# Ledger of designs, part 64: peptides against a protein of PDB entry 5OK6

Target 1, 215 residues: chain A of PDB entry 5OK6
Amino acid sequence: ELPGLDSQWRQIENGESGRERPLRAGESWFLVEKHWYKQWEAYVQGGDQDSSTFPGCINNATLFQDEINWRLKEGLVEGEDYVLLPAAAWHYLVSWYGLEHGQPPIERKVIELPNIQKVEVYPVELLLVRHNDLGKSHTVQFSHTDSIGLVLRTARERFLVEPQEDTRLWAKNSEGSLDRLYDTHITVLDAALETGQLIIMETRKKDGTWPSAQL

## One batch from the design tools (peptide; made by RFdiffusion4, then SolubleMPNN)

Design b2_p15_8_s3 (from b2_p15_8, 6 letters changed)
Fold by OpenDDE base, seed 2:
Structure b2_p15_8_s3 (fold): chain B 215 residues (1-215), chain A 15 residues (1-15)
Amino acid sequence: as target 1 above (215 residues)
Amino acid sequence: MERIEVSDEELKEKL
């Protein structure tokens, strides 16, 4: 059942679960297409539930680049293309208006950067490969706040590397050269890793030499 | 930072 218009406005825009709620690391937030949200604002501010301004179901179709993987379009801007809502507010809107049939929610996490909390709308997708099989990539999503150590552990897990095997990472840069990710304590952000970037996991040879020593 | 300048061809051939 739809609550009163004033109650809707208060629950979504204001209070401890509203749009203006402080960001907290690890929390889930959701994207809502801006035009739908503005239509909803107009509806609830109009004070007439029978108004022709009824927003209908939430439809984020314009935010997606594809309906297969439901990837977001590149370059979307908060406040222009979408609004961010905390999980509680999102769930209220979905409960009241519904979500377009077959369309997934656009859930994102709050991350803690050195100076600010931010909803990470675009996590980094890295292409993980082994040095000896560059043609077989594993696409893995990482937060900008994830450590290079986590990327390495993830690569080791994906490639079923035994604990006794020594491994290290190289990033293929925009110049086509390889930069060694020697510091595993820095973040994906600190390493300036980008979506679509090739990350090569090098495994040390049994003779104790590194394959890259041949380059 | 350790950087290796290598072509895609050399990378595929030598690794």
Scores: peptide ipSAE 0.355, ipTM 0.902, DockQ to the pose 0.939
Fold by OpenDDE base, seed 1:
Structure b2_p15_8_s3 (fold): chain B 215 residues (1-215), chain A 15 residues (1-15)
Amino acid sequence: as target 1 above (215 residues)
Amino acid sequence: MERIEVSDEELKEKL
């Protein structure tokens, strides 16, 4: 059942638990399509439960590029295309109005950057491959704040690399050359890795030589 | 930073 309009407004816009609450690293936030949210604002601010202004179910269809993988369109802008709500506010809206049938929630995490918290709307999708099988890629999402060490561990796990095998990463750059990701303590952001970038996991040969020495 | 200049063809042939 829908609560009173003033109660809805306070619940969603309240600075302690609503849209204006401070961002905290690791918390989940959700995207809501801007036009739907503006319709909801108009509905609850109007002071009447006029059905003509009723926003209906949350529909984020315009934010998705496809209904198969449910990937976001590129270049979406906060405040123009969508609003961000904390998990509690999102769950209230979904409970009151529903979510369009078949659409997943657009959940994102707050990340900590050196001087700011932000909701990471676009995590980095890397194409992980082995040096000896460049045709078999594993697409894996990483935060910009994830370490290169995590990327390497993830690649080792995906390719079932034995603990005793030595491995390292190469990033294919925009010039088509390979840059070695030597420092495993830097972040994906610090390494300037981008979505769709090819990351090659090189495994050391039993003779102690590296395959890349042949390049 | 270690950088290797390699063509896509060479990469596929040698690795």
Scores: peptide ipSAE 0.353, ipTM 0.900, DockQ to the pose 0.928
Fold by OpenDDE base, seed 3:
Structure b2_p15_8_s3 (fold): chain B 215 residues (1-215), chain A 15 residues (1-15)
Amino acid sequence: as target 1 above (215 residues)
Amino acid sequence: MERIEVSDEELKEKL
């Protein structure tokens, strides 16, 4: 059963527990398609529960690039294409109106950036390869706040690198050259790594030389 | 940062 319209508005839009709630690192937030949300706003502000403005089930179909992997479309903008709701508000709306059958919720995490919190709608998707097998990529998702050290550890794990093997990373830049990711303590954001970027894991040779010395 | 200017062909040949 739907709560009263005023109660719905207060629950979802109040600054303490609703859309305007302060972001906290590690919390889950959810995307809601903007047109649905605006129709819901019109419905609850209209004061008539029997109104033709009833929004129906939440339908985020227009936010997805595909219905197989449920990847978001690129270039979506907060406030234009979607709104962000904290987990509590999202669960209320789903409880009241339902979610379109078969659609997963679009859950994202709050990350801590220097002096600001942000919902990370687009984590970075990197293409990890070995220097000696550039044709076999592993696509892995990282937060902008993840360290280059984590990227390196993840690459080592994916490629089953033994602990005694020495490895380092190179990023292929927009000019097609390779930039060595020397500092493993900086973040993916600090390194300006982007989705679809090729990251080459170089393994040191048994003779103590680096393969890249041949370039 | 250390930068190497290399073509895709050179990468495939030398690595």
Scores: peptide ipSAE 0.349, ipTM 0.900, DockQ to the pose 0.932
Fold by OpenDDE base, seed 5:
Structure b2_p15_8_s3 (fold): chain B 215 residues (1-215), chain A 15 residues (1-15)
Amino acid sequence: as target 1 above (215 residues)
Amino acid sequence: MERIEVSDEELKEKL
């Protein structure tokens, strides 16, 4: 059942638990397509529940580039293409209006950067490969705040590397050269890793030499 | 940071 229009507006737009609330690291926020949200605003501000301005079900179709993997379109802008709502506000809207059949919610996490908290709409998708099989990539998503150590551990897990095997990472840069990701404590952001970038996991040889020493 | 200048062909051949 839909609550009163004034109650809806107060629940979603408030500065403590609604759209305007402060971001908190690790929390989930949800994207709502901007035109739908503006239609909802007009509806609740109009004061007539039977108005032709009723927004209907939430439909985020225009935010997706595909309905197979439900990937977002590139270059979406907050306030232009979508609005961000905290989990509680999102769940209220979904309970009141529904979500378009078959569409997943667009959930994103708040990340903490050195001087800002941000909803990470676009996590980094890295192409993980082994040095001896460059043709077989594993696409894995990482936060910009994830450590290179996590990338390395993830690569080791994906490639079933034995615990006793020594491994390290190389990033293929825009010039086509390889940059060694030596410091495993820095973040994906600090290493300037980007979506679609090839990350090579090198495994140390039994003789104690590295394959890259031949390059 | 250690950098290696290498071609795609050399990567496929030597690694």
Scores: peptide ipSAE 0.354, ipTM 0.903, DockQ to the pose 0.930

Design b2_p15_8_s4 (from b2_p15_8, 5 letters changed)
Fold by OpenDDE base, seed 1:
Structure b2_p15_8_s4 (fold): chain B 215 residues (1-215), chain A 15 residues (1-15)
Amino acid sequence: as target 1 above (215 residues)
Amino acid sequence: MERIVVSDEELREKL
């Protein structure tokens, strides 16, 4: 059942878990399509429960590029295409109005950058491959704040690398070069890795030589 | 940072 219009407004906009709540690293926030949210604002601010302004179910269809993988369209802008809500506020709206059938929630995490917190709407999707099988990629999402060490561990796990095998990463550049990701303590952001970039995991040979020495 | 300049063809042939 829908609460009173004033109660809805206070809970979503001005509540302890409202839209203007400070960002905290690790917390989940959710995207809501801007036009739906504006319709909701108009509905609750109007002071009457006029059905003509009723926003209906949350529908984020315009934010998705496909209904198979439910990936976001590129270039979406906060405040123009969507609004961000804390988990509690999102769950209230879903409970009151529903979510369009079949659509997943668009959940994102707050990340900590050197001087700012932000909701990471676009995590980095890397194409992980082995040096000896460049045609078999594993697409894996990483935060910009994830370490290169995590990328390496993830690659080792996906390719079932034995603990005794020595491995390292190369980032393929668009200019036809490979850069070795030597420092495993830097972040994906610091390494300037981008979505769709090929990351090659090189495994050291039993003779102690590296395959890349042939390049 | 170690950089190797290599074409896509060379990568497929040598790795």
Scores: peptide ipSAE 0.438, ipTM 0.930, DockQ to the pose 0.913
Fold by OpenDDE base, seed 4:
Structure b2_p15_8_s4 (fold): chain B 215 residues (1-215), chain A 15 residues (1-15)
Amino acid sequence: as target 1 above (215 residues)
Amino acid sequence: MERIVVSDEELREKL
């Protein structure tokens, strides 16, 4: 059963678990397509539960690039294309109205940036490769707040690098340069890494030389 | 930060 319209409004907009609640690092938030949300607002503000403004099931179809990988379209803007809701509010809406059949929820995490908390709608997808096999990439998602050290550890794990093997990372730039990711303590954001960027894991040779010395 | 200027061809040939 749907709660009263005023109750819905309070729970989603003004409640402790509402849209305007403070962001907290590590929490999950969800995207809701803007037109659906506006229709819901009109419905609950109208004061008539039997109104023709009933929003129906949540449908985020317009936010996705495709229905195979369920990746978001690029360049979506908060407040224009979607609304962000905390997990509790999202689950209320889903329980009340349902989610379009087959669509996954669009879950994102709150991250801590130097001066603000933000829902990270677009985590960074890096293409991890080995220096000796540039054609075989592993796509891995990282937060902008993840360290280069985590990227390196992840690469080592994906490529089954033995503990005794020495490795380092290079970021390939679009202008035809490689930047060595020397400081493993800086973040993906600090290193200005971008989605789709090739990250080359270089393994030190048995003779103690680096393959990149040949470049 | 160490930067190397390299073409895609050079990367394929030398690594």
Scores: peptide ipSAE 0.447, ipTM 0.933, DockQ to the pose 0.916
Fold by OpenDDE base, seed 3:
Structure b2_p15_8_s4 (fold): chain B 215 residues (1-215), chain A 15 residues (1-15)
Amino acid sequence: as target 1 above (215 residues)
Amino acid sequence: MERIVVSDEELREKL
């Protein structure tokens, strides 16, 4: 059963627990397609529960690139394509109106950037490869706030690198150059790594030389 | 940062 229209508006739009709630690192927020949300706003502001402006079930179909992997379309803009709601507000709307059958919720995490919190709608998707097998990539998602050290550890784990093997990372640039990611304490953001970027894990040879010395 | 300028062909041949 739907709450009163004024109650819905206050619950979802109030600055304490609704859309305008302060972001907190580690919390989950959810995307809602903008047109649906605007129709909901019109419905609850209209004051008539029997109005033709009833929004129906939440439908985020237009935000997805595909219905198999449920990947978001690239280039979506907050306030234009979607709105962000805290978990509590999202769950209220889903409880009241439902979510389109088969669609997963679009859950994202708040990350801590220097002097600001942000909902990370687009984590960085990196292509991890070994220097000796550039054709076999492992696609892995990272937060912009993850360290290069985490990227390296993840690569080592994916490629089953033994603890005694020495490894380092190179980022392949669009122009074909390689930049060595020597500082493992900087973040993915600091290193300016982008989605789809190839990251090469180089393993030191048994003779103590690096494969990249041949370049 | 240490940068190496290399072509895709050179990468495939030397690594």
Scores: peptide ipSAE 0.437, ipTM 0.931, DockQ to the pose 0.925
Fold by OpenDDE base, seed 5:
Structure b2_p15_8_s4 (fold): chain B 215 residues (1-215), chain A 15 residues (1-15)
Amino acid sequence: as target 1 above (215 residues)
Amino acid sequence: MERIVVSDEELREKL
């Protein structure tokens, strides 16, 4: 059941629990397609529940590049293509209007950067490979705030590396060079890793030498 | 940071 229009507006747009609330690290926020949201605003501001401005179900179709993996289009801009709502506000809108059948919610996390909190709309997708099988990649998503240590652990897990095997990471640059990710305490952001970048996991040889010593 | 300059060909051949 739809609450009163004034109640809807107050619930979604308030500065404490609605759209304008402060970001908090680790919390989930949701994307809503901008045109739908503007239609909703017009509807609730119009004061007539029977108005032709009724927004209908939430439909985020224009934000997706595909309906198979439900990946977002590149280059979407907050305030132009979508608005961000905290979980409570999102769930209210979904309960009132519904979500288009078959579409998943677009959930994203708030991350904490050195001087800003941000909803991370685009996490980093890295291509993890082994040094001896560069053609077999595993695509894995990471936050910009995740450590290189997590990337290394994830690579070890994906490739079923034995605990006693010594491993390290190299980032392949666009110019063809490799940069060793020796500091495992820095973040993906600090290491300037980008989506689609190849990350090579090197395993130490039994003789104690590294394969990269041949390069 | 340790950097190695390597071609794609060399990378495939030597690793």
Scores: peptide ipSAE 0.431, ipTM 0.929, DockQ to the pose 0.922

## One batch from the design tools (peptide; made by RFdiffusion4, then SolubleMPNN)

Design b2_p16_1_s1 (from b2_p16_1, 7 letters changed)
Fold by OpenDDE base, seed 4:
Structure b2_p16_1_s1 (fold): chain B 215 residues (1-215), chain A 16 residues (1-16)
Amino acid sequence: as target 1 above (215 residues)
Amino acid sequence: MHETLDPSPNLEKFQA
């Protein structure tokens, strides 16, 4: 049963688990399409449960670029295209109104940046390749807060690199050159890595030389 | 300063 309109408003907007609650690193938040959310606001503020302003089921269709991979459109803006809700508030809305059939929830994580928490709406998708087989890529998602060391470990795992093999990373930059990712302790953000960027894992030769040293 | 390499000659040389 739907709760009273005032109870819905308080739970979603002003509750301890509401839209305006503090962000906490590692928590899940969910995107809700802006027009649906505004329709819901109008409905619950109207004070009539039988109002023609009933929002219906949550429909995020306009936020997706495709229905195959359910990727978000690029350039979506908080407060213009979507609102962010904490997990509890999202689950309340879904339980009350439902979610459009076949649509996945748009779940994102809170990350901690220097002096700010942010919901990471666009995690970084990197194209991982080996230096000797550029035709075989693994697309892997990373947080901007993940270390280059994690990217390297992930690449090693995906390519089944043996523990005794020494490896390092290169990033193809926007100028079309390769930047060596020397420091594995910096983050994806610090390295300015972007979605769709090619990351090349170089494996050291058995003779102890690097393939790139012959360039 | 990160060593910047031209990817075209470098990628071909990586395959060699």
Scores: peptide ipSAE 0.086, ipTM 0.717, DockQ to the pose 0.647; fails the geometry check
Fold by OpenDDE base, seed 2:
Structure b2_p16_1_s1 (fold): chain B 215 residues (1-215), chain A 16 residues (1-16)
Amino acid sequence: as target 1 above (215 residues)
Amino acid sequence: MHETLDPSPNLEKFQA
């Protein structure tokens, strides 16, 4: 059942779980297409539930670049293309209006950067490969706040590297050369890793030599 | 600080 219009507005905009709620690291937030949200605002502010301003079901179609992987379009801007809602507010709207059939929710996490919390709308998708098989990539999503150590562990897991095998990472830079990721304690952001970037996991040879040292 | 990581060899050489 749809709550009263004033109750909807208060719950979504001004509630402890509303749009203006402080961001907290690790929390889930959801994208809502701006035109739908503005239509909803107009509906609930109009005070007439029978008005022609009823927003219908949430439809985020314009935010997606594809309906296969449900990837977001590049360059979407908060407040222009979408609004961000905390999980509770999103779930209220979905329960009241529904979500367009077949569309997944656009869930994102709050990350903590050195000076700011933000919803990470665009996490980094890295192409993980082995030095000896560059043609077999694993696309893996990482937060900008994830450590290079996590990228390395993830690569080791994906490639079934045994615990006793030594590994290290290289990133293909914009010039097409490889940069060795020496410091595993820095973040993906600190390393300036970007979506679509090739990350090469090098495995140490049984003779104790590195493949790259023979190049 | 962008640690300018050592420019490593060309990718084409890794497959050799």
Scores: peptide ipSAE 0.031, ipTM 0.683, DockQ to the pose 0.250
Fold by OpenDDE base, seed 3:
Structure b2_p16_1_s1 (fold): chain B 215 residues (1-215), chain A 16 residues (1-16)
Amino acid sequence: as target 1 above (215 residues)
Amino acid sequence: MHETLDPSPNLEKFQA
């Protein structure tokens, strides 16, 4: 049964526990398609539960680029394409209205940046390759707050690199050149790595030379 | 210092 319209509005839009609540690092937030949310707002503000403004089940279909991998479309903007809700508010709306059958929720994490918390709607998808086999890529998702050291460890794990093998990373830049990721303590954000960017893992030769040093 | 390799001749050499 749906709660009273005023109760719905207060629960979802209140500044303490609703849409406007402060972000906290590590919390889950959920995307809601903007038109659905506006329809819900019109419904609960109208004061008539039997009105033709009933929003129906939550449908985020327009936010997805595909219904196979459920990836978000690129370039979506908060407040224009979607609204962010904290987990509690999302679960209320889903319990009241349902979610479109077969459609997954769009869950994202709050990340801590130097001066602000932000919901990371678009984590960075990197294309990991080996220097000697550029044709075999592994797409791996990282947070902007993840270290280059984590990217390197992840690459080593994906490529089954032995602990005694020495490795380093190169990023293909916008000019096509390879920039060495020397500092492994900086973040993906600090390194300005972007989704779809090629990251090359170079493995040191048994003779102690780097393949790139012979180029 | 960012060591930058020009990929066009260098990527072809990495594939060897």
Scores: peptide ipSAE 0.031, ipTM 0.708, DockQ to the pose 0.669
Fold by OpenDDE base, seed 1:
Structure b2_p16_1_s1 (fold): chain B 215 residues (1-215), chain A 16 residues (1-16)
Amino acid sequence: as target 1 above (215 residues)
Amino acid sequence: MHETLDPSPNLEKFQA
């Protein structure tokens, strides 16, 4: 059942789970396309539930690159292209207006950065490869707050590396060179890793030599 | 020390 327009406004904007609530690390937030949200604001502020300003179902189509992979367009800006809503507010809007058929919700997590919380709209997509099979990549998403140790563990898991095998990571830099990721305790952000960057997992040989030492 | 490998020849050698 649709609540009264004033109640909708209070729930979404000014409620304990409203748009302006403090960010908390690990919470889910959702993107809503800006024009739809502005239409909703106009509708609920108009005071007439039968108004021609009715927003219809939530449609985030303009935020997606395609309707196959449902990846976001690059360079979307909060407040211009979309608004962020807490999970409770999102679920209220979806229950009231619906979501466009077949369109997935755009869920993102709050991450904790030094001195700030942020909704991580764009996690880092890394191309993981083995040193001996550079043609076979695995694209994996990581948070900027994820450790290089997690990237290494994920690479080991994806490539079915045995526990007794030693591995290390190299990042292909902008100059085309390979930088060794020595410190596994630093974050993806601290390592300045970027989406589309090639990460090479090197496996130590049984003779105790590293393949890269022969380069 | 940051170990940087020049990958143009090195990536080809990893493929070899």
Scores: peptide ipSAE 0.045, ipTM 0.721, DockQ to the pose 0.675; fails the geometry check

Design b2_p16_1_s2 (from b2_p16_1, 8 letters changed)
Fold by OpenDDE base, seed 1:
Structure b2_p16_1_s2 (fold): chain B 215 residues (1-215), chain A 16 residues (1-16)
Amino acid sequence: as target 1 above (215 residues)
Amino acid sequence: PSERLDPSANLEKWQA
């Protein structure tokens, strides 16, 4: 059932529980396309539920690159292209207006950075490869707050590395050189890893030598 | 110092 327009406004825009609520690390937030949201604002502020300003179903189509992978377009800006809503507010809007058929919700997590909390709209997509099969990449998403240790564990799991096998990571830099990710306690952010960056997992040989020692 | 490799000349040796 659609609540009254003033009730909708208060539930979605209320600074304690709505759009303006404080960010909390680990919470889910959702993207809503800006024009739809502005039309909703105009509708609920107009005071006439039968108004021609009715927003219809939520449609985030303009935020996606394609309808196959449902990846976001690059360079989307909060307040220009989309608004962020906490999970409760998103679920209210979806329950009231619906979401475009077949379109997935755009869920993102709040992350904690050293001095700020933000919704991580763009997690880092790394291309994981093995040193001996550079042509076979696995794309994996990581938070900027994820440790290099998590990247290494994820690479080991993806490549079915046995627990007794020693592995290490190399990042291909912009110069085409490889920098060893030796500190596994730093974050993806601290390591300055970027989307589309090649991360090479090197496995130690049974003789105790590293393959890279031959480079 | 972080270990840096320039494998551009020898990436094939790493695959071997």
Scores: peptide ipSAE 0.289, ipTM 0.855, DockQ to the pose 0.822
Fold by OpenDDE base, seed 2:
Structure b2_p16_1_s2 (fold): chain B 215 residues (1-215), chain A 16 residues (1-16)
Amino acid sequence: as target 1 above (215 residues)
Amino acid sequence: PSERLDPSANLEKWQA
């Protein structure tokens, strides 16, 4: 059942779970297409439930690049293309209006950077490969706040590397050279890793030599 | 020094 228009407005905008709620690291937030949200604002502020301003179901179609992988378009801007809602507010809107058939929710996490919390709308998609099979990539999403140590662990898990095998990472840079990710304590952000970047996991040989020493 | 491999490095040698 749809609550009263004033109750909708208070719940979504001014509630403890509203749009203006402080960001907290690890919390889920959701993207809502701006035109839909503005139509909803106009509807609930108009005070007439029978008005022609009814927003209909949430439709985020314009935010997606494709309907296969449900990837976001590049360069979307908060307050221009979408609004961010905390999980509770999103779930209220979906329960009241529905979501367009077949569309997934656009869930994102709050991350903590050194000076700011933000919703990470664009996590980093890395192409993980083994040094001995560069043609078999695994695309994996990472937060900018994830450590290189996590990237390495994830690569080891994906490639079924045994615990006793020594491994290290190389990042292919824009010049096409490979930079060794030596420090595993720095973040993906600190390492300046980008979406679509090739990350090569090198496994140490049984003789104790590194394959890269022969390059 | 960050270990850097040159783009001219024959990466095919890693498959051997």
Scores: peptide ipSAE 0.288, ipTM 0.860, DockQ to the pose 0.694
Fold by OpenDDE base, seed 5:
Structure b2_p16_1_s2 (fold): chain B 215 residues (1-215), chain A 16 residues (1-16)
Amino acid sequence: as target 1 above (215 residues)
Amino acid sequence: PSERLDPSANLEKWQA
């Protein structure tokens, strides 16, 4: 059974636990398609539960570029294309109205940037490869706040690198040159890594030499 | 300072 319309409004639109709550780093927020959300607002503000303004199931189809990988369209804008809800508010709406059959929730994390918290709607997708097999990429998502050290660890895990093997990263830049990601303590943002960028993991030879020393 | 390899570097030698 749906809660009373005033109860729905107070649970979703409040400044403590609803849409207007402060962002906190590491929390999950969810995208809701803007037209559906506006339909819900009109329904609960109308005061008639039997109104023709009933929003039906949450349908985020217009936010996806594909129904295979469930990737978001590029260039979506908060307040125009979608609204952001904290996990509690999202789960209330899903429990009351349902989610369109087969659609996954669009979960995103709050990240801490210098002086700003934001929901990271678009994480960075990197193409991880080995130096000796540049044609075989693994696409992996990273936060802009993730360290280069995490990218390196993730690459080592994906390529099943043994703990005793020494490895380092190179980024292919826009000029086609390779820049060594020397500092593993800087972030993906600080390294200016972009979606679709090729990241090459180099493995040290048994003789203690680097393969790149022959280039 | 990041080490930079030039685009003219024979990357085929890296695959060998």
Scores: peptide ipSAE 0.287, ipTM 0.860, DockQ to the pose 0.759
Fold by OpenDDE base, seed 4:
Structure b2_p16_1_s2 (fold): chain B 215 residues (1-215), chain A 16 residues (1-16)
Amino acid sequence: as target 1 above (215 residues)
Amino acid sequence: PSERLDPSANLEKWQA
């Protein structure tokens, strides 16, 4: 059963788990398409449950680039294209109104940056390849707060690299050159890695030489 | 200095 309109408004906007709650690192937040959310605001503020302003089911279709991979469109802006809700508020809205059939929830994580928490709407998708097989990529998502060490471990796992094999990473930059990711303790953000960027895992030869030393 | 390579000339040698 739908709660009273004032109860909906308080739960979603002003509750301890409402839209304006403090962000906490590692928590899940959800995107809601702005026009739907504004229609919901108008409905609950109108004070009439039988109003023609009823928002219907949540429909995020306009936020997706495609219905195959359910990728977000590029360049979406908070407060213009979508609103962010904490998990509890999202689950309330879904329980009350439903979600459009076949659409996945748009779940994102709160990340901690040096001076702020934010919802990471666009995690970094890296193209992982081996130096000797540049034609076979593994697309893997990372947080901007993930270490280069995690990227390296993930690449080793995806390519089934043996524990005794020594490996290092190179990032292909916008100029087409390769920059060595020598510090594994810095973040994806600190390394200025971007979505769609090619990351090359180099494996050390059995003779102890690096393949790149011949370049 | 960050090790920087220009692969444009030698990518084939790296694939070998």
Scores: peptide ipSAE 0.285, ipTM 0.837, DockQ to the pose 0.801

